# Peptides against a protein of PDB entry 6IDX, part 353

Target 1, 380 residues: chain A of PDB entry 6IDX
Amino acid sequence: KELAKLSADVTFATEFINMDGIIVLTRLVESGTKLLSHYSEMLAFTLTAFLELMDHGIVSWDMVSITFIKQIAGYVSQPMVDVSILQRSLAILESMVLNSQSLYQKIAEEITVGQLISHLQVSNQEIQTYAIALINALFLKAPEDKRQDMANAFAQKHLRSIILNHVIRGNRPIKTEMAHQLYVLQVLTFNLLEERMMTKMDPNDQAQRDIIFELRRIAFDAESDPSNAPGSGTEKRKAMYTKDYKMLGFTNHINPAMDFTQTPPGMLALDNMLYLAKVHQDTYIRIVLENSSREDKHECPFGRSAIELTKMLCEILQVGELPNEGRNDYHPMFFTHDRAFEELFGICIQLLNKTWKEMRATAEDFNKVMQVVREQITRA

## One batch from the design tools (peptide; made by RFdiffusion4, then SolubleMPNN)

Design b2_p30_6_s1 (from b2_p30_6, 13 letters changed)
Fold by OpenDDE base, seed 3:
Structure b2_p30_6_s1 (fold): chain B 380 residues (1-380), chain A 30 residues (1-30)
Amino acid sequence: as target 1 above (380 residues)
Amino acid sequence: SPYIPEPRPPQVYEPAKDVDLSLATKRVPL
């Protein structure tokens, strides 16, 4: 106990490490000998002292043995472990994963995300916090292939459901440390959108062009009387489509694919538009047709607005940035929706359309509307 | 003859009800 307290002092830590004291602590853990009458309490203080000593950065995390890693992972994977040992073991594993790619590989072989999720189903918020922290560390340090596996919709949905039910809807206020870990999990999950955000549309890709055509179809063919006979010549159809793309509010109404060649937001904007059109079809059709029928120059250009809003949301959510240690703001929507980004887009595009009307905006006011919408999203 | 598309009557959509963004953005108060 006294050692654990003194280990927080850098002067003491330096002297103790110079006396090979940290090696003695590691050997104590490695021995696994439950022979002492107060083993659990002693082990909890040993793990505290070890962590505090390592936090000084004097000793490399790579100094730990495989036996030590297996013992610590064993305390996390066992169904019945002392709460004090479990908490410290989670913290040690987090630090190991964050500080060493070699230790990450070894730890990823000894523990599963499923085992860590079991530690979220407890009433102890400290254990929950360190369990999420370790999940976040594993997600951050995972190779891209394994990160995609961890990003599996089922595993993430289960994790979000458990966090929602046992943490967010728990009878306890969320502490700053937990709020930070929820923020980190949100950032790491939204960073999976970076690839799509940085993917340029290929104007020659027929499948991508078919998505733009589907947006037109959903908006305009659902209300068009079947009397528009399929026999109109190819040139008349092209001219009609050019009008439809203008009514959709694309900047390049001749070739809308060109609006998605800028990164960010690239293809992510098209994904959001397609999601809105398919999942919230009535909202999509309403927004498009309401603005497409205006002759007063107060039309809100949906296509341009959707692209710039997607870009703005990526900026607000810091997509592609690492989690910041000073941040603890998380969105409850992230835990309630499987496609939280697209749902956020669907809410924000309605806000944008409302704000455009309230401002009596024209195309010249576009940047002013976007600034007001940014303030509304960031103040809420 | 340039096909003058008949002006679609302006669909007066009812103003969208206030979107409660508070569900999306609730900062947990410290």
Scores: peptide ipSAE 0.005, ipTM 0.285, DockQ to the pose 0.006
Fold by OpenDDE base, seed 5:
Structure b2_p30_6_s1 (fold): chain B 380 residues (1-380), chain A 30 residues (1-30)
Amino acid sequence: as target 1 above (380 residues)
Amino acid sequence: SPYIPEPRPPQVYEPAKDVDLSLATKRVPL
């Protein structure tokens, strides 16, 4: 207990480390020897002293043994551990993951996100905070393939549901530290969109072109009598598609694929459009057809609007930027939806279409409408 | 092969209702 308190002092820490004191603490954890009177209390103070000593940055985190990691991971993976030990073990694992890629690899083998989710189902907000912090650390340090898997996994849906029910809808006010971890989780999840945001469409890729054809099909073929027989000459079909792409509000009516060659938002805009068309088909068809039937120059160009809105949302959400330590603001929708970015796009494209109508905008007013929509999104 | 969706019944496209952005866009300040 006294050691744990003194370990916060840098002078004491330096002297204690110079005497191999930290090695003694690690060996105490490694031994797992429950034969000592007050083992749990002693262990809690040992872990406190270890954290406080390591926080001085004098000793590399890589000094810890695999046995030490397994013991700490064991305290997090066991259902019946002392709360004080659990809290410190979560904090130690977080620090290990953040400070060492080699320790991340070892820890990622010993613990699962599913085990950490169990620590969110408690009333202790400090335990919840450290559990999310460790999840965030694992997410941040994961290789790209594993990050994508973590985001798309059933575990992530369960994580969001548990956070929503036990943290956000909990009977306790959210502290600054928890709000920061929720913000970090949001930022790290949206940063997975960076690759798609920076991916240019290949106008020669038939699979990518087929998505644009599918957008046209969903918008127009549902109402078109099949009397436009597949036997119309290639030129007549090209002229029809050019008309359809104009009605969809693409900038390039001849080759809409060219609108997705600009990065940002690249292919991410096409992903959002396809998601809207597949998941919210009625909303998509309504927005397209309401504007395609207008000859008054007040048509809202859906394709152009979807691209520029996707870019704007990436800018507002700071996609590709690291989490800022001073921020603690999060979007509740992130925890209510599996595809929160695409759902946000679907809400914001309706807002854009409404704002365009209210402003009685023309194509010349496009940037003014986008500015008003930006203000509406950022003040909401 | 392009996926042929099942024919939907004729939908009455209601005008866009006011979209509540509060849950989607609201940054909860502490």
Scores: peptide ipSAE 0.000, ipTM 0.297, DockQ to the pose 0.008
Fold by OpenDDE base, seed 2:
Structure b2_p30_6_s1 (fold): chain B 380 residues (1-380), chain A 30 residues (1-30)
Amino acid sequence: as target 1 above (380 residues)
Amino acid sequence: SPYIPEPRPPQVYEPAKDVDLSLATKRVPL
């Protein structure tokens, strides 16, 4: 206990480390479960002293043994552990993951996100905070392939549901530290969109072109009686499609694929448009047809608007940026829905279409409408 | 952080005749 208190002093820490004192603390932890059962208080102070000593940055985290890591991971995976030991063990694992890529690899083999989710189902907000902090550290340090695995829709849906029910809808006020970890998790989740945001459409990819054709089909062929005889030559169909792509509000109405070659937002804009057309078909058709029937120059170009709105949402959500340590602002909506970004897009495109009408905008006012919409989204 | 409110179903606004552009800068409830 006294050692744990003194270990916060950098002068004492330097002297104690120079006497190989940290090696003694690691060996106490390495002695295993016998210490946990008989000397839980001593172990909690040992882990506290170890953290405080390591936080001075005098000793490399890479000096810890695999046996030490396994003992700490064991305290996190056991269903009945002292709360103080669990809290310090989560903090030690977080620090290890953040400070060493080699320790990340070892820790990722010893613990699962499922084990950490169990620590969210408790009434102790400090344990919940450290559990989310460790999940965030693992997510941040994971290679791209493992980030996608951690992002598996089922694991994410379960994690979001547990956070929503046990943290956000909990009977206790959310502390600043928890709000920060929820913000970090949100930023890291949106950074999974970066690949699609930076993916250019290939105008020669038939599968990607078929998506653009499907957007046209959903908007215009849903009302057209199948009586349009298959006999109009390929040229008449191409000319008809060019008119349809103009009515959809693409900038390049001859080849709409060219509008998705700009990064950001690249293919992410097409993903949002397809989601809207498939999941919210009535809303999509309404927005497109309402603007396609206007001959008064007050048509809102849906295709152009969807692309620029997707780009704007990426900028507002800071897609591709690292979490800022000073921020604690999270959106509860992103924990209520598994397709939260696409749903947000669907809301914001309706807001844009409304704002365009209210402003009596023309194509020349496009940037002014986008500025107003940005202010509306950022003040909401 | 922008609190994005739950989507209200878009009210189909008929083009209002004299819309004050100053109203477009007001918070539209999402």
Scores: peptide ipSAE 0.006, ipTM 0.284, DockQ to the pose 0.008; fails the geometry check
Fold by OpenDDE base, seed 1:
Structure b2_p30_6_s1 (fold): chain B 380 residues (1-380), chain A 30 residues (1-30)
Amino acid sequence: as target 1 above (380 residues)
Amino acid sequence: SPYIPEPRPPQVYEPAKDVDLSLATKRVPL
């Protein structure tokens, strides 16, 4: 107990470390010997002293043994009665993951996200916070291939549900520390969009062109009687496609693929458009047809608007940026839907279309509409 | 060859009812 208090002092910490005191603490944990009277209390103070000593940055986290890691991971993965040991064990694992890639690899083998989710089902918000913090650390330090797997995993869907039900909808106010961890989880998940945001469309890729063609099909062919034979010559078809792409509000009516060659938002804009068209088909068709039927120059160009809105949402959500320690703002929608970004896009494109009408905008007002929409999204 | 229907004259859809933006916009005040 006194050691745990004194370990917060850098002068004491330096001297204690110079006396190999931290090695003694690690060996106490490694021994796992429950034969001592008041073992749980002793262990809780040992882990406290260890954390405080390591926080001075004098000793590398790589000094810890695999046996130590296994003991700490054991306190997290096994049913423990002592909340104090669990809390400190989560904090130690978080610090290990954040400070050492070697320790990350070892910890990722010893614990599962499923085990950490179990610690979210408790009434203690501090334990919940440290559990999310460790999940976030594991997510941040994971290789890119594993990040996508973590996001798509049933564990992530379950994690969102558990967070929604046990944290967000809990009977207790969310503390700043928890809000920060929810923000971090949001940022890390939206950063998986960076690849698509930075992917240029290849105008020569037929599969990517077929997506643009599918957008046209969904908008204009949904009510088409199959009776009209496609017997119009290739030129007449190209001219019709050019008209359809104009009505869709693409900037390049001849080759809409060119509108997706700029990054950001690259292919992510096309993904959003396709998601809207497939998942919210009635909304998509309504927006497109309402603007394609206008002859008054007040048409909202859907294709251009979708691209610029996707870019704007990436900027607002800070896609590709690391989590900021001073931020704690999160979107509850992130925890209610698996495709939260695309759903946000679907809401915001309707807002944009409404705002365009209310402003009686023309193509010349485009940037002004986008500024108003940005303000509406960011003030809300 | 994908059948290309002649575009029906676009039906003028009535303006969308109020989109409940409250789901996108409710920042949980910290």
Scores: peptide ipSAE 0.006, ipTM 0.305, DockQ to the pose 0.007; fails the geometry check

Design b2_p30_6_s2 (from b2_p30_6, 12 letters changed)
Fold by OpenDDE base, seed 1:
Structure b2_p30_6_s2 (fold): chain B 380 residues (1-380), chain A 30 residues (1-30)
Amino acid sequence: as target 1 above (380 residues)
Amino acid sequence: PPYVPTPAPKQVFKPADDVDLSLRTKLVPL
């Protein structure tokens, strides 16, 4: 207990470390020996002293043994552990994951996201916070290939549901620390959009062109049999499609693929348009047809608007930026839906279309409408 | 620029009275 208190002092920490004191603490954890009266209390103070000593940054986290990692991971995976030991064990694992890629690899083998989800189902918000913090650390340090798998996994859907039901909709106020961890989880998940945001459309890729053609089909041919393969258009069909792409509000109505060559938002804008057209088909058709039937120069160009809105949402959500320590702003909607960005796009494109009508905007007012919509989104 | 994983923020543990291990995960950018 006294050691845990003194370990916060840098002068004491330096001398204690010089005396191999951290090695003694690690060996106490590694021994696992329940032979002492008050073992749980002694262990909780040992883990506290270890954390406080390591926070000085005098000793590398890479000094810890695999046996130590397994003991700490064991305290997180065991159902009958003292809350004080569990809390400190989660904090140690978070610090290990964050400070060492070598320790991340070892911890990722010993602990599953499913085990961490069990610690979110408790009434203790501090345990919930450390469990989310460790999930965030594992997500942040995961290789690029594994980050997408973590986001798509059933564990992530379940995680969002558990966070929504046990944290956000809990009967307790969200503390600043929990709000920060929810913000971090949001940022890390939206950063998976960076690849698509930075992917340029290839105008020669037939599969990407078929998506643009599918947007046209859904808007104008919703009752027509899918038997017309999109690629076999005669010159008359190409001229017809040029009119349809103009009505869809693409800037390049001759070759709409060119509108998606700018990054950001690249292919992410096309993904949002396709999602809207497939998942919210009635809303998509309504927005397109209301603007395509106007002859009064007050048509809202859907294609251009969707591209610039996608870019704006990426800027507002700071897609590709690292989580900031000073921020704790999270959107509850992020935990209500798996495709939260595309759903946000679907809400914001309706807001844009409404705002365009209310402003009686023309194509010359486009940037002014986008500025008003930005203010509306950032104040909501 | 590609997402560069920032080094872990130093957790600032508060002194031992209330075990408010305030996880100030200060994500310091590299």
Scores: peptide ipSAE 0.005, ipTM 0.338, DockQ to the pose 0.050; fails the geometry check
Fold by OpenDDE base, seed 4:
Structure b2_p30_6_s2 (fold): chain B 380 residues (1-380), chain A 30 residues (1-30)
Amino acid sequence: as target 1 above (380 residues)
Amino acid sequence: PPYVPTPAPKQVFKPADDVDLSLRTKLVPL
């Protein structure tokens, strides 16, 4: 207990480490010897002293043995552990994962996200906070292949549901520390969009062109009676499609693929448009047809608006940025849906279309409408 | 003395100098 308190002092820590004191603490944990009176209290203070000593950054985290890692992981994976030991064990594992890629690999073999989710189902918000912190550390340090697997897994949906039901909708006020971990998890989840945000459309890729053609088909051919015979020549078809792409509000109505060559938002804008068109088809068709039928120069260019809105949402959500330690602002909406970014896009594109109409905007007012919409989104 | 909850360890994101924490997959140009 005295050692744990003194270990917070850098002068004491330096002297104690120089006397191999940290090695004695690690060996005490490695021994697993439960024969001592007050073992649980002694172990909790040993783990506190170890963490406080390591926080000075005098000793590399890579000094720890595989036996030490297995003991700490054992305290997290066992069903009946003292809360004080569990809390410190979660904090030690978090610090190990954050400070060493070698320790990340070893820890990722010893613990599962499923075991950490069990610690979210408890009423203790401190245990919940450290469990989310460790999940965030594992997600941050995961290689891209494993990160994509973690994102696509039923585990991620289950994790969001557990956080929503046991933390966000809990009967207790959310502390600042928990709010920070929810913010970090949100940022790390949005960083999965970075690849698509930075992917340029290839104008020669037929599969990507077929998506743009599908957007046109959903907007205009869903109402077309099959009676118009396929017999109009290739030139008339190209001229019709150029008109349709103008009505969709693409900047390049001859070759809409060129509008997706700018990164950000690249292909992520096309993904959002396709999601809206398939999942919210009535909303998509309404937005497109309401603007395509206007001859008053007050048409909202849907294609251009969707691209610039996707870029704006990426900027607001800080897609591709690391979590900031000073922030604790999280959006509960992102824990309610599997495709929360695309759902947010679907809400915001309706807001943009409404705001454009209310402002009686023209193409010259485009940037001014986008500024008003940015203020509306950031105040919500 | 009352159990002072140890403040949540300040996430000392000490960038370990050598871990390129850039989630930027260097787009290797094709």
Scores: peptide ipSAE 0.000, ipTM 0.297, DockQ to the pose 0.031
Fold by OpenDDE base, seed 5:
Structure b2_p30_6_s2 (fold): chain B 380 residues (1-380), chain A 30 residues (1-30)
Amino acid sequence: as target 1 above (380 residues)
Amino acid sequence: PPYVPTPAPKQVFKPADDVDLSLRTKLVPL
């Protein structure tokens, strides 16, 4: 107990480390010997002292043995562990994962995200916080292949549902520490969009062009009886599509694929547009037709707006950036839906279209509308 | 009149207050 308190002092820590004190603490954990009447309290203080000593950065985390890792992982995987030991064990595992890639590999073999999800189904917010912190550490340190697997797994949908129901909708106010871990989890989740955000469209790829054609079809052919035979000559068809792509608000009316060659937002903008068109078809058709039927210079260019809004959302959500240690802003909506980014896009594109109308904007006002929409999104 | 932009839906962005987030500083003493 006294050692745990004194270990926060750098002068004491330096002397204690020089006396091989950390080695003694690790050996106490490794021994697993429940021989003392107050073993649980002694262990909790030992783990506290170990953390405080390691926080001075004097000793490498790579000094810990595989036996130590297995003991700490054992305290996280066992159902009948003291809450104080569990909390400190989660914090130690987090620190090990963050500070050593070698320790990450060993820990990722000993624990599963499923085991950590069980620690979210409790009323103790401190345990929930350290469980999410360890999930975040594992997600941050995972290789790209494993990171995508962690994202695709039933684990992510289930994890989001558990966080929503047991943390966000819990009977207790969210503390700042939990808000940070929720923010970190969101940033790490949105960083999975980076690949699509940085993927350029190939204007020669037929499959990608067929997606743009599907956007046109959903907007303009939804009422056209399939009896309008495709028998209009190739030139009349090209001229018709050029008009339709202009009405969709693409910058390049002849080849809309050119609008998706800029990264960011690359193909991610096309993914958002296609999601809106398929999942929120009535909203998509309304936005497109409301602007395409205007003969006034107040048409909101949907295609251009969707691309620039996707880019803006990536900037606001810091897609491709590491989590900031000072930030606690998390969005509960991102735990309510599997396609939360695309749903956010669908909300924000409606806000943009409304704001464009309210401002009586023209194409010259485009950047001014985008600035107003940015302020509306960031002040919400 | 100055344009008053319609606020975004309340669920989009909630800033949390800037608080020092060192998880380690709050190990509840036994």
Scores: peptide ipSAE 0.006, ipTM 0.341, DockQ to the pose 0.054; fails the geometry check
Fold by OpenDDE base, seed 3:
Structure b2_p30_6_s2 (fold): chain B 380 residues (1-380), chain A 30 residues (1-30)
Amino acid sequence: as target 1 above (380 residues)
Amino acid sequence: PPYVPTPAPKQVFKPADDVDLSLRTKLVPL
């Protein structure tokens, strides 16, 4: 107990480490010997002292044995461990994963995300915090080939449901540390959008062009009996599509694919438009048709607005940036839905369309509307 | 007169009743 308290002092830590004191602590854990009176309390203080000593950065985390890792992982994977030992063991595993890629590999073999989810189903917010912290560390340190599996684990309705029901909607106020870990989890989840945000549309890709054509079809043909599609010759059809793409509010009415060649937001904007058109079809059709029927120059250009809004949302959410240690702002909405970014887009595009009307904006006011919408989103 | 955009009333998006769109977890000061 006194050692654990003194280990927070850098001067004491330096002297104790120089005396091989940390090696003695690791051997106590490695022995697994439950023969001592008050073993659980002694072990909890041993693990505390170990963490405090290692936090000084004097000793490399790579010094720990595989036996030590297995003992610590054993305290996390076993259902009947003392709460104090479990908390410190989660914190040690987090620190190991963050500080050593070699330790990450070993820990990823010993611990499953499913085991960590079980520690979210408890009333102890500190255990929940360190369990999310370890999940975040494992995700952050996962190689690219395993990130998709981790992403799929985050996409598991189960993990989000557990966080939502047991953490966010829990009977306790969210502490700063938990809010930080929820923020980190959110940032790591949104960083999965970076690839799509940086993917340029290929104007020659027929499958990508078919998505743009589907947006036109949903907006203009969904109410028309397919029998009334005028069998007008190819040239009249091209001229009609140019008009339709103008009414959709694309900047390039001849080739809307060119509007998606800019990165950011690249293909992510097209994904958002398609999601809106398929999942919120009535909202999509209403927004498009309400603006397409205007001849008063107060039409809100949907296509341009959707692209610039997607870019703005990526900037607000800091897509592609690493989590900042000083931040604790998380959005509960992102734990409520599988497609939370696209749902946020669907809310924000309606806000944009409303704000455009309220401002009586024209195409010249576009940047002013976007600035007002940015302020509205960031103050919400 | 410069069109002072009337600050759009803080339409707190009434989320659909279950979507707390409150971005800021109010740091309840201790």
Scores: peptide ipSAE 0.000, ipTM 0.328, DockQ to the pose 0.009

